# Peptides against a protein of PDB entry 1IK9, part 112

Target 1, 211 residues: chain A of PDB entry 1IK9
Amino acid sequence: MERKISRIHLVSEPSITHFLQVSWEKTLESGFVITLTDGHSAWTGTVSESEISQEADDMAMEKGKYVGELRKALLSGAGPADVYTFNFSKESCYFFFEKNLKDVSFRLGSFNLEKVENPAEVIRELICYCLDTIAENQAKNEHLQKENERLLRDWNDVQGRFEKCVSAKEALETDLYKRFILVLNEKKTKIRSLHNKLLNAAQEREKDIKQ
Target 2, 207 residues: chain A of PDB entry 1IK9 as posed
Amino acid sequence: MERKISRIHLVSEPSITHFLQVSWEKTLESGFVITLTDGHSAWTGTVSESEISQEADDMAMEKGKYVGELRKALLSADVYTFNFSKESAYFFFEKNLKDVSFRLGSFNLEKVENPAEVIRELIAYALDTIAENQAKNEHLQKENERLLRDWNDVQGRFEKAVSAKEALETDLYKRFILVLNEKKTKIRSLHNKLLNAAQEREKDIKQ
Target 3, 195 residues: chain B of PDB entry 1IK9 as posed
Amino acid sequence: MERKISRIHLVSEPSITHFLQVSWEKTLESGFVITLTDGHSAWTGTVSESEISQEADDMAMEKGKYVGELRKALLSVYTFNFSKESAYFFFEKNLKDVSFRLGSFNLEKVENPAEVIRELIAYALDTIAENQAKNEHLQKENERLLRDWNDVQGRFEKAVSAKEALETDLYKRFILVLNEKKTKIRSLHNKLLNA

## One batch from the design tools (peptide; made by RFdiffusion4, then SolubleMPNN)

Design b2_p16_8_s3 (from b2_p16_8, 11 letters changed)
Fold by OpenDDE base, seed 2:
Structure b2_p16_8_s3 (fold): chain B 211 residues (1-211), chain C 211 residues (1-211), chain A 16 residues (1-16)
Amino acid sequence: as target 1 above (211 residues)
Amino acid sequence: as target 1 above (211 residues)
Amino acid sequence: MKPFNHNPEFEKKLLS
């Protein structure tokens, strides 16, 4: 079961933070359970896939688009743009919410809720879910932090090896050229010496012909 | 203000999950506010630095060690080892907790709490803190995930450069030796040619003398 | 990365 809890403000009780819990299996489209609480009372309703389909049809909206709007309204809470307005009557247990666009507000959905007989149990379970979610997120954070530290160490190791490889390549080139120049200079000296010997032998032969 | 919420079970009400909130400034040693709730009622107490010091003295325990035990008991909740037992009387508003060791249980601390007049406000504030903590942890998780992905890309980039550097070093050595051998062989051929010319010149001069 | 071209000065000294 997937679950999301969000803060909402009711139009009728704007000074009292309410909490909207939505619970579903795999996708919100397959239906969901909605729970509203003010920290003292709780109200719950079940919305079926057929009701979601009917609401999409009544709105003349494609079902996937409608479910996408439901997800934004019910799971995100009142995001920073106050795009969604929530209404609830404690007397009728009727919950509805509107999407506020620039020039028009329209009802996005409505649910009949039932007052929970034991609201403390629902509140405790909601707090338990929050604490479990905190623990899971903390464990994930610790894991990701350790992995970041590992990746940084591994990066520094390869970077250091790379810098050493660059330096070693430059040093190798320099060393090889120095060694090659020494050997080539020896051969050049030998060639010069042999040329001088040939010149001297030719000069001696020319002297012997001139007696 | 630092805050920690934990699940606890009271000895008197083991079937009802309670929530223990501890709030403090900088360190638990400087005092704290304790809040207990069952999701319907709430009880709050304030523990001063002087009370913590007195409890440490009464226990004949070093203050830092005592605060370390308080932190384990009050902030970790009943960890998986059930090392801490929590007791609360709703009639007397007396809260106490024990540390269970193998052969002995001892009272680690006790607090007089006061019943909160508006428990729904305390519960709403507690849920708000949980939701804020979830949002903060989610933002941290998303940040760490993006950083992990960056570090992995950076590692793959430097690793690929390193492998290219290794291959380039090996190719450099091979290429330099090939070029050097070509030049060296040319010089060796020139030396051999010059030696042959010297030998021929010496043989011709020996013929001219015999002639 | 600059292609590790041979140092032109050393190549000239080899041919020289």
Scores: peptide ipSAE 0.030, ipTM 0.847, DockQ to the pose 0.004; fails the geometry check
Fold by OpenDDE base, seed 3:
Structure b2_p16_8_s3 (fold): chain B 211 residues (1-211), chain C 211 residues (1-211), chain A 16 residues (1-16)
Amino acid sequence: as target 1 above (211 residues)
Amino acid sequence: as target 1 above (211 residues)
Amino acid sequence: MKPFNHNPEFEKKLLS
């Protein structure tokens, strides 16, 4: 079961924050339970999948688009203030909400609610849900923070190893070239020595021919 | 201002979850406001720094230790259930709490509360605070999640560069040795050729002398 | 990263 609590202002009671709780299974389209409270009284109603389908049809709106509008109105909390207006009559227990466009307001939906006999129980459950959600979110925050710190350490370790690898590669190249130059210079010296021996042998032969 | 809401069970009403709100400035030791609610009625009291000091003295407890016990009792929520017991008389508005040890229970503190005239306002404010805390924690969770994903990408990028650096270091050594062997073999061939020229020149000189 | 360019000065010294 998913649940969302939102603050709303009723047109009839604009100075009193109301709380709108919506509870559903997997998708809002499958139906939901709606609860309204002012912190003293509570009202609850059930909206079925068939009612949602009927309201979409009555509005000549595609069901997915209609559910998208319901989701924005009922689950977003106090979104950008002036887009959705909420109305509730405590006498009739009739709840309805409108979408305000620039030049036109239209009724998006309406629900008959029932006054809860023990509103304190509903209010306590609502506060419990909020406290549970806070605790879960805090635990998740602590976990994510520890993960971030771990990932940052791991990144620094790999970065430091990478820098050492780069430096070690440059050092290896330099060392290999130095060793190779020593061996090559030895061979070059031997080549020069052999050339000098050939020159001396040629000069000695020229002396032997000249007797 | 800091605030904590906790679920508590009163000894007199063990089936009804109560909510204990504590609000303070920087430290609990400087004093706090305590609010109790059952979702219908609310009671509030103020506890001063002087009262906290006096209660610590009356208990013959070091103030920092006493404040530590207050923090565990009043801010931990329903901690391990059986350590702290809460009592409240709706008639006297007297709130007190006890710490239960294996063989001894002792009163940790007591407060005179006042019944709030409009409990709905206090309850609405409490729910608002919960909803604000949920929203803040959700935003922090989303931020930390995005940071985790970034740090993981950055780690993978550096790790991949490090592995390439290792492989490229090994390849460098192999390539340098191959190149060096080619040059060295050329020098060795030249040395062998020069030795053969010296041997031939010596054999020709020996023929010229026998001639 | 720049490819493992052999130091062209060292390559010249080896060939020289």
Scores: peptide ipSAE 0.031, ipTM 0.846, DockQ to the pose 0.004; fails the geometry check
Fold by OpenDDE base, seed 1:
Parts: C-alpha cells; sequence; structure tokens
Structure b2_p16_8_s3 (fold): chain B 211 residues (1-211), chain C 211 residues (1-211), chain A 16 residues (1-16)
C-alpha cells in the first residue's frame, strides 16, 4: 500500500492547516482511501475505481488524464500556485476540489467522507507513518552519503593512478629515446670511422701508383 | 532550534502510542521544551538548564553523563530493549522516566507538564514538522542519488582512461622498440658493407705490391 | 602499480 500525506487549506478554514492522506494499492486509478484531518477530527472515505471512472466520464475527460489530475491534486498538496482549491463541509462530510485555471475554475472531483469516531487513532497512525518515513529516509540518506564518500575515494584513487600512468608513460618514452640515441650515435661514429679508413686506404693506393 | 519526535509507550497506557517531542537550542543541556501527545490531548513543559543541573546533582551524576542519558531517553524513543520506561499522569501532569538495568530501575528524570488548551494546533504543527522533514530528506536523497550517479560515471570514465593509458604505455614501448630495431639493423648492415669494402681494398693493395 | 616490466629480452635484442 502506498500513502501520501499533504498539507491543504480548506476554503472554509484557510487559517487551519488540514492534512490530506491518500492511500492506494499500486495505482491511484484502482481506487484509494482519502483521510482528512485538522489534528482534532478526522474524516475518511473510500473512492473506488468505478467512482474514478464515473467522475472521468462526467467530466468528459480521458481516464488516464483524469487520474493524472487527481494525482496532482491529491498527492502534491496545495502547490505554491493554488492550482487546486479544496472544499470540505464538516456538516455534510462532502469533500470536493477544484482546478483553478486563469479564466475558469472547475470541479475536478468530489467525495463523501465519514467522520471517524476515534480521530486520535487516525492521527496517531498518521504521525507513526511520518516518523517511520523519516527514519527510513534518514537511513537511506546515511547510506547514500557513505556511498558518495566511497565513490569519491575510489575516484581519487583511480585519478591518482591515471596521473601516475601518464607521467610514467612520458618518462618511459624519454628514457627509451635517450637510450636509442646513445646506441645510434655509437653506430654513426663507427660508420664515420670506417668511411675515414676507406678514404685513407684510397689515398695510400694513389700514392703507391704515382714512383 | 532542533527538534526530535519519538514514539513512546506510557506505563499507564501501553496500548496507546504517545509521541514525545523534544525541542532545544544548540544543546540539550541548555534546556528544552518537551511536548507529549496521544493524538487528542497534548501536554508541554519547559525544562531549564538549572533543572537539568539539579536533576544531575540529585542523581549524583556528572552533568555531561546525565545529559547523555537524557539524550538517549528523550531523543532515541523507546529503543527495542525497553531500556527507558516512560510514566505520565494525565491528572497530575507529572512525567517521569526510568532507566531499566538488569537488576535495578532508577528514575532518570521528571518533569511537570501543562495541558495544552488547543491540542489540535500542537498536533498540526507536529505533523507539519514531520512533513517538512520528509520533504527535506527526500530532496536530500534525490540530490545524493544524483551525486552517486555522477561520481559513478566519473569513476568509470577515469577507470577507462587509466586502462587506456596502461595499454597505450605497453603499445608505446613495443612500437619504439620495433622502430629502433629497424634503424639499428640498417646501421649494422652499413657497418658490415663498409668492413667488406675495407677488406677488398686491402686485398687489392696486397696484389699491387706483389705485382 | 603494475610493475613496468622492462622486457629484458628487448634490451638484449637491442644490444645484440
Amino acid sequence: as target 1 above (211 residues)
Amino acid sequence: as target 1 above (211 residues)
Amino acid sequence: MKPFNHNPEFEKKLLS
């Protein structure tokens, strides 16, 4: 079961933060349980897949698009742009929400809720879920932080090896060239010496022919 | 201001999860505000630095050690080992907690609380804090995850460059040796040719003298 | 660090 809790402001009580909990299995389209609380009272309602389908049809909206709007309205909280307006009557237990566009507001959905007899239990469970989520997220943060530190160390180690490999390649090239030049110079000197011996032998032979 | 919310079980109401909020500035030793709620009622109390010092003295405990025990009791929740037992009288508004050791339990601290007139506001604020903490931790998790992915890519890139550098170094050595052997063999062939020319010139001169 | 194995056979072939 997935759950999302959001802060909302009701049109009837804009100064009192309400909490909208939505719980669902796998997909919001398959239905959900909505819970509203003001921290003293709680109201709950079950929204079936058939009700979601009917609301989409009544709006002449494609079901996937409608569910996409429901997800934005019910799971995102009142986004900073007041794109969704929430209305609830504590008397009728009727909850409805509107999408506000520049020139038009329209009802996106409506649900009948029921007043919970023991709101304290619902509130405690909601707080428990928040605390569990905090603990899980903290454990995940600590794990990810330790992994980041590991990956950074591993990166620095490989980077240092890479730089040493580059320097060692340049040093190897320089050493090999120095050794090669020495050996080549010895062979060049030997060639020059042999050429001089050939020139001298030719000059001596020319002297022997000239008596 | 730092805040920690923990689930606790009261000895008087073990079946009802209570929430213990502790809020403090910088250090728990400088004093704190304790808030207890059952999701319907709330109780709050301020604990001063002087009260913490007095409780440490009354226990004949070093203040830093006492604050260390307070931190474990009040901020860790009921750890899985029931090391801390929480007691609260809704009538007297007296909160006290004990440390359970194998052979002895002792009172670790006690606080007078006051019943909050508007518990719904305290509960709403507590839920708001939980939701803010969840949002902050989620944003941090997403950031750390993206950093992990970046660091892993960067590590793979440097590792791949390092492996290429190692291979390029081995290839460089092999190429330089091949080129050097070719040039060296040319010089060796030239030396052999010049030696043969010297031998022939010497043989011709010996013929001219005999002649 | 993989030891830079100077291939001693290459040095011998160069001097030979």
Scores: peptide ipSAE 0.028, ipTM 0.846, DockQ to the pose 0.004; fails the geometry check
Fold by OpenDDE base, seed 4:
Structure b2_p16_8_s3 (fold): chain B 211 residues (1-211), chain C 211 residues (1-211), chain A 16 residues (1-16)
Amino acid sequence: as target 1 above (211 residues)
Amino acid sequence: as target 1 above (211 residues)
Amino acid sequence: MKPFNHNPEFEKKLLS
């Protein structure tokens, strides 16, 4: 079962933060349980897949698009851009929400809730879920932090090896060129010496012929 | 202000999860606010630095050690190993907790709480804090995940550059050696040719003298 | 990591 708790403000009680819990198995489309609380009272309702389909049909909206709007409305909380307005009557237990567009507001959905007999139990379970989620997220954060530190060490190690490889390549190239130039110059000197010996031998032979 | 919410079980109400909120500015040692709730009622008390010091002195415990025990008791919740037992009287508003060792239990601390007039407000604020903490931890998790993915890419990039550098170093050495051998062999061939010319010139001169 | 094989043949060919 997946769960999301969000903060909402009711039009009737704008100063009192309400909490909207939505619980579902795999997809919100298959139905969900909605729970509303003000920290004192709680109200719960079950919304079936058939009710979701009927609401989509009544709105002349494609079911996937409608479920996409439900997900934005019910799981995100009222984002700062008052795109969704929530209404609840404690007397009738009727919950409805509207999507506010620039020039048009329309009802997105409505649910009949029931007042929970023991709201304290629902509130305790809601707080337990929040604390469990905090603990799980903290454990994940600590794991990711340790992995981040590991990856950073591994990066530094490879970077240091890379820099050493670059320097070793440049040093090798420089050394090989220096050695090459030395040997080449020795061979050039020997060639020049042998040419001079040939020139001298030719001059001596020309002197021996001229007697 | 730092805050921690934990789950506790009261000896008097072991079936009802209670929530213990502790709030402090910088250190628990400087004093804290404790809030207890069962999801219906709430109780709050302020514990001063002087009260913490007095409780440490009355226990004949070093203050830092005592604060260390307070932190374990009040901020961790009752861990699975029932090391801390929590007691609260709703009538007297007296809260106390004990440390259970193998052969000895002792009172670790006690606080006079006051019943909150509007528990729903305290409960809503507590839930708000939990939801904020969830959101912050989720944002941190997403950030760390993205950073881990970045570090992994950067590691792969440097690793690939390192492998290319190794291969380029080996290729450079091989190429420089091949080029060197070619030039060296040309010079060696020229030296041999010049020596042969010198030998031939000497043999021709020896023939001219014998003739 | 394979040690960079200094090609000892090359030093011999250089000296040779």
Scores: peptide ipSAE 0.028, ipTM 0.846, DockQ to the pose 0.004

Design b2_p16_8_s4 (from b2_p16_8, 10 letters changed)
Fold by OpenDDE base, seed 1:
Structure b2_p16_8_s4 (fold): chain B 211 residues (1-211), chain C 211 residues (1-211), chain A 16 residues (1-16)
Amino acid sequence: as target 1 above (211 residues)
Amino acid sequence: as target 1 above (211 residues)
Amino acid sequence: MKAFKHNKEFEEKLLS
């Protein structure tokens, strides 16, 4: 079971924050339980998959698009610019919500709720869910933070090894060239010495022929 | 202002989850506001720094140690093995809590609370705080997750560069050695050729002298 | 750090 709690403002009671809980299995399209509370009273209704389909049909809206709008309305609260307005009559227990566009508002959905006999139990359970969610999210945050710190250390270690490898490569190249130049110069000196000996031998032979 | 909400079970009502909110500025030692609710009624009390000091003195406990126990009791709920038991009389509005040790329980603190006239407002504010905390923690989780993914990519990139640097260093060494051997062999061949020319010139001179 | 095996064989081939 998935659950989302959102703050909403009812048109009839705009100064009193209400809480809209939606609970569903797998997908909102399969139906959901809606719970409304003002922190004193609670109202609950079950919305079936058939009711969702009927509301989509009545709106002449494609079901997936309608469910997409339901998800935005019911799981996101009013939205960033009061895109959704919520209405509830405590007398009739009729809940409906509208989508506000620039020049038009239209009813997006409506549900009959029932007043909960023991609202304190619903409120306690709602608070328990919030506290559980906080604890889970805190544990996840602590885990992710420790993992970030580990990954950062591991990155710094590899970066330091990489820089040492670059420097060691340049040092190796420089050392090999220095050694090679020394050996080449020795061989070049030996070649020059042998050439001079050949020139001297040729000059001595030319002197011996000239007596 | 810092705040912590915990679930507790009252000895008088063990089947009904209560919520203990503690609110403080900077340190619990400087005083705090305690709020108790059952989801229908709420009770609030202010605990001053002087009252905390007096309770520590009455217990013959060092203040820092006492505040450390208060923090464990009031911010952690019952603890992992009902180490703290909470008592509240709705009639007297007297709240007290005990620390349970193996063979002894002792009162750790006591507070006079007052019944809140509008508990729904306190409950709504408590739920609002929970929802804000959930939203903040979710945003932090998403940020930390994205940062983890970034750090992991960066680690893989540096690791791949490091491995390429190691391989390039081994390849450089091998290539330089091959080039050096070729040039050395050329110089060695030239030295051998010059030595043979010197030997031949010496033999020809010895023939010219015998002639 | 993989110890760079100074290829002793290369030093010997250079000197030789």
Scores: peptide ipSAE 0.030, ipTM 0.842, DockQ to the pose 0.004; fails the geometry check
Fold by OpenDDE base, seed 3:
Structure b2_p16_8_s4 (fold): chain B 211 residues (1-211), chain C 211 residues (1-211), chain A 16 residues (1-16)
Amino acid sequence: as target 1 above (211 residues)
Amino acid sequence: as target 1 above (211 residues)
Amino acid sequence: MKAFKHNKEFEEKLLS
């Protein structure tokens, strides 16, 4: 079960923050339970998948689009743009909400609610859900923070190994070239010595021919 | 200002979850505001730094230790160990709490509360604070998640560069040795050729002397 | 870190 609580303002009571709780299974399209409270009284209603389908048809709106509008209205609360207006009559228990566009307002949906006999129980359960959600989110935050710190350490370790590898590569190249130059110079010296011996042998042969 | 809401059970009403809100500036030691609610009624009291100091003295407890016990009792709610017992009289508005040790219970603190005239406003504000805390924690979770994903990418990039550096070091060594062997073999061939020329020149000189 | 065994055999093949 998924649940969302949002703050809303009623047109009839704009100075009093109301709370709109919506609970559903997997998707809002499958139906939901709606609960309204002012912190003293509570009202609840159930909206079925068939009612959602009927409202979409009555509006001549594609069901997925209609559910998308319901999701924005009922789960976002009073977003910053006053795009959704909420109305509730305590006398009739009739809840309806409108979408305000630039030049036209239209009713998006309406529900008959029932006054809860024990609003304190509903309010306590709502506060409990908020506290549970806070605790879960805090635990998740602590976990993510510890993981961030781990990942940063692991990054620093690999970075330091990489820098050492770069330096070790340069050092290896330099050392190999130095060793190679030494051996090559030894071979060059031996070649020069053998050439000098050949030149001397040729000069001695020229002397032996000249008696 | 810091605030904590916790669930508590009253000895007089063990079946009804109550909510204990504590708000303070920087430290609980500087004083706090306590609010109790059952979702219908609310009671509030202010506890000064002087009252906290007096209660610590009355208990013959070091102030820092006493504040540590207050923090555990008032901010943790009913922790799993039933270590703290909460009592409230609606008639007297007297709130007190006890610490239960294995063989002894002792009163940890007590407060006179006042019944709130408009409990709905206090309850609405409490729910608003919960919703704000949920929103802040969600935003923090989303931020930390994105940072985790970034750090993981950065780690993978450095790891891949490190592996390439290791392979490039091994390849460099192998290439340098191969090139060096080629040059050395050329020099060795030249040395052998010069030795053979010296041997032939010596044999020709021996023929010229016999001749 | 695999100790780069300085290939003593390579130095010997160079001196030989």
Scores: peptide ipSAE 0.029, ipTM 0.841, DockQ to the pose 0.004; fails the geometry check
Fold by OpenDDE base, seed 4:
Structure b2_p16_8_s4 (fold): chain B 211 residues (1-211), chain C 211 residues (1-211), chain A 16 residues (1-16)
Amino acid sequence: as target 1 above (211 residues)
Amino acid sequence: as target 1 above (211 residues)
Amino acid sequence: MKAFKHNKEFEEKLLS
């Protein structure tokens, strides 16, 4: 079971933060349980897949698009843009919500809720879920933080090896060229010496022929 | 202001999860506000630094050690080891907690709480805090996840550059040696040719003298 | 190991 708790403001009670819990299995489209609380009272309703389909049909909206709007409305709370307006009557237990567009507001959905006899139990369970979610998210944060620190160490180690490799390449190139120049110069000197010996031998032979 | 909400079970109501909120400024030692709720009623008390010091003194415990025990008791909830037992009288509004050791249980602290007139407001604020903490932790998780993915990419990039550098170093060394051997062999061949010319010139001179 | 062997063979070919 998946669930999401969001804060909403009811048109009838704009000063009182309400909490909207939606619980579902795998997909919101398959139906969900909605729970509303003001921290004192709680109301619950079950919305079936058939009701979701009927609401989509009544709106002449494609079911996937409708479910997409339900997801935005019911799981995100009233986003900062007041795109969704929530209404609830404590007397009739009728919950409905509207999507507000620039020039048009329309009812997105409506649900009959029932007043919970023991709201304290629902509120306690809601708080328990919040605390469990906090603990899970904290554990995940600590894990990700440790992994980040590991990855950063591993990066620094490879970076340091890379820099050493670059420096070692440049040093090797420089050393090999120095050694090469030394040996090449020795061979050039030996070639010059041998040429001079050949020139001298030719000059001596020319002197021996001239007597 | 820092706060922590934990689940506790009261000895008087072991079947009902209670929530213990502790709120403090910078350090728990400087005093704190404690709030208890069962999801229907709420009770609040303020504990001053002087009361913490007095409780430590009455226990003949060093203040830092006492605050360390307070932190474990009040901020962690009843850990799985039932090391801390919580007691609350709704009639007297007296809250106390004990540390259970193998052979000894002792009162760790006690606080007079007051019943909150509007528990729904306290409960709503508590739920709001939980939802804010969830949102903050989710944002942190998403950030850390993106950072992990970045660090992993950066590691792969440096690793690939390092491997290329190693291969380039080996290739450079091999190329420089090949070039050097070629030039060296040319010079060696020229030296041998010059020596042969010198030997031939000497043999010709020896023939000219015998002739 | 391979790099050092190439350097030695190179030095030997150089001296030779």
Scores: peptide ipSAE 0.028, ipTM 0.842, DockQ to the pose 0.004; fails the geometry check
Fold by OpenDDE base, seed 2:
Structure b2_p16_8_s4 (fold): chain B 211 residues (1-211), chain C 211 residues (1-211), chain A 16 residues (1-16)
Amino acid sequence: as target 1 above (211 residues)
Amino acid sequence: as target 1 above (211 residues)
Amino acid sequence: MKAFKHNKEFEEKLLS
């Protein structure tokens, strides 16, 4: 079972924060249970897949699009843009909500709710769910924090190895060139020495021919 | 202002989850406000720094240690170990809690509460705080998740650069050695050629003398 | 990191 709680304001009672709970299985399209509370009283209604389908048909809206609008209205909370207006009569137990567009408001859905006999139980369960959700989110945050600290350490380790590898490559190149220059200079010196010996031998032979 | 809400069970009403809210400024030691609710009624009391100090003295406990025990009892919730027992009389509005050790239970603290006239307002505010805390924790979670994904990408980038650096170091060494061998082989060939010319010149001179 | 074995054979071929 999935659940979402949101704050809403009723047009009839704009000064009293109400809480709208929606509960469903896997998808909102398959139906849901709606619960409204003011922190003292509670009201509940069940909305079937058939009712959702009928409302989509009555609106001449594709079902998936309609469910997408229901999801925004009922699960997102009263977002800062007041795109959705909520109405409830405690007398008739009739709940309806409208989508407000620039030049047109239209009823997006309506539900008959029933007054809960034991509202304290519903309120306690709602608070329990909030506390459980807080605990779960805290545990996830602690896990992600530890993972981020791990990843940062691992990044610093690899970065340090990379910097050492770059430095070691430059040092290797420098060392190899130094060693090569030494050996090359020895061979150049030997070549010069052998050339001088050849020149001397040629000069001596030219002297021996001139007696 | 800091706040913590926890679930507790009262010895007198073990089947009904109660919610204990504690609110304080900076430190619990400076005093706090305690609120108890069953989802229908609410009770509130204020505990001063003086009362905390007096209770610590009466218990012959160091104040910081006593506040540490209060923090565990009142803020941690009824942890799975039932280390703390909560008692409340709706008639006297007297709240007290005990710490349960292996062979000894002792009263850790007691507070006189007052019944709230408008419990629905307290309950609504409590639910609002829970929903705000959920939203804040979700935003932190999303931030940490994005940071985690960033750190993982950055780690993979540096790791890939490091592997390329290692391979490039090995390739550099191999290339330098190949180039060095070519140049040295040329010099060795030149040395051998010059030695052969010296040997030939010496043999010709020895023929000219015999001739 | 495999310690770059100084290719002793290469140093010997250079000196040789």
Scores: peptide ipSAE 0.031, ipTM 0.841, DockQ to the pose 0.004

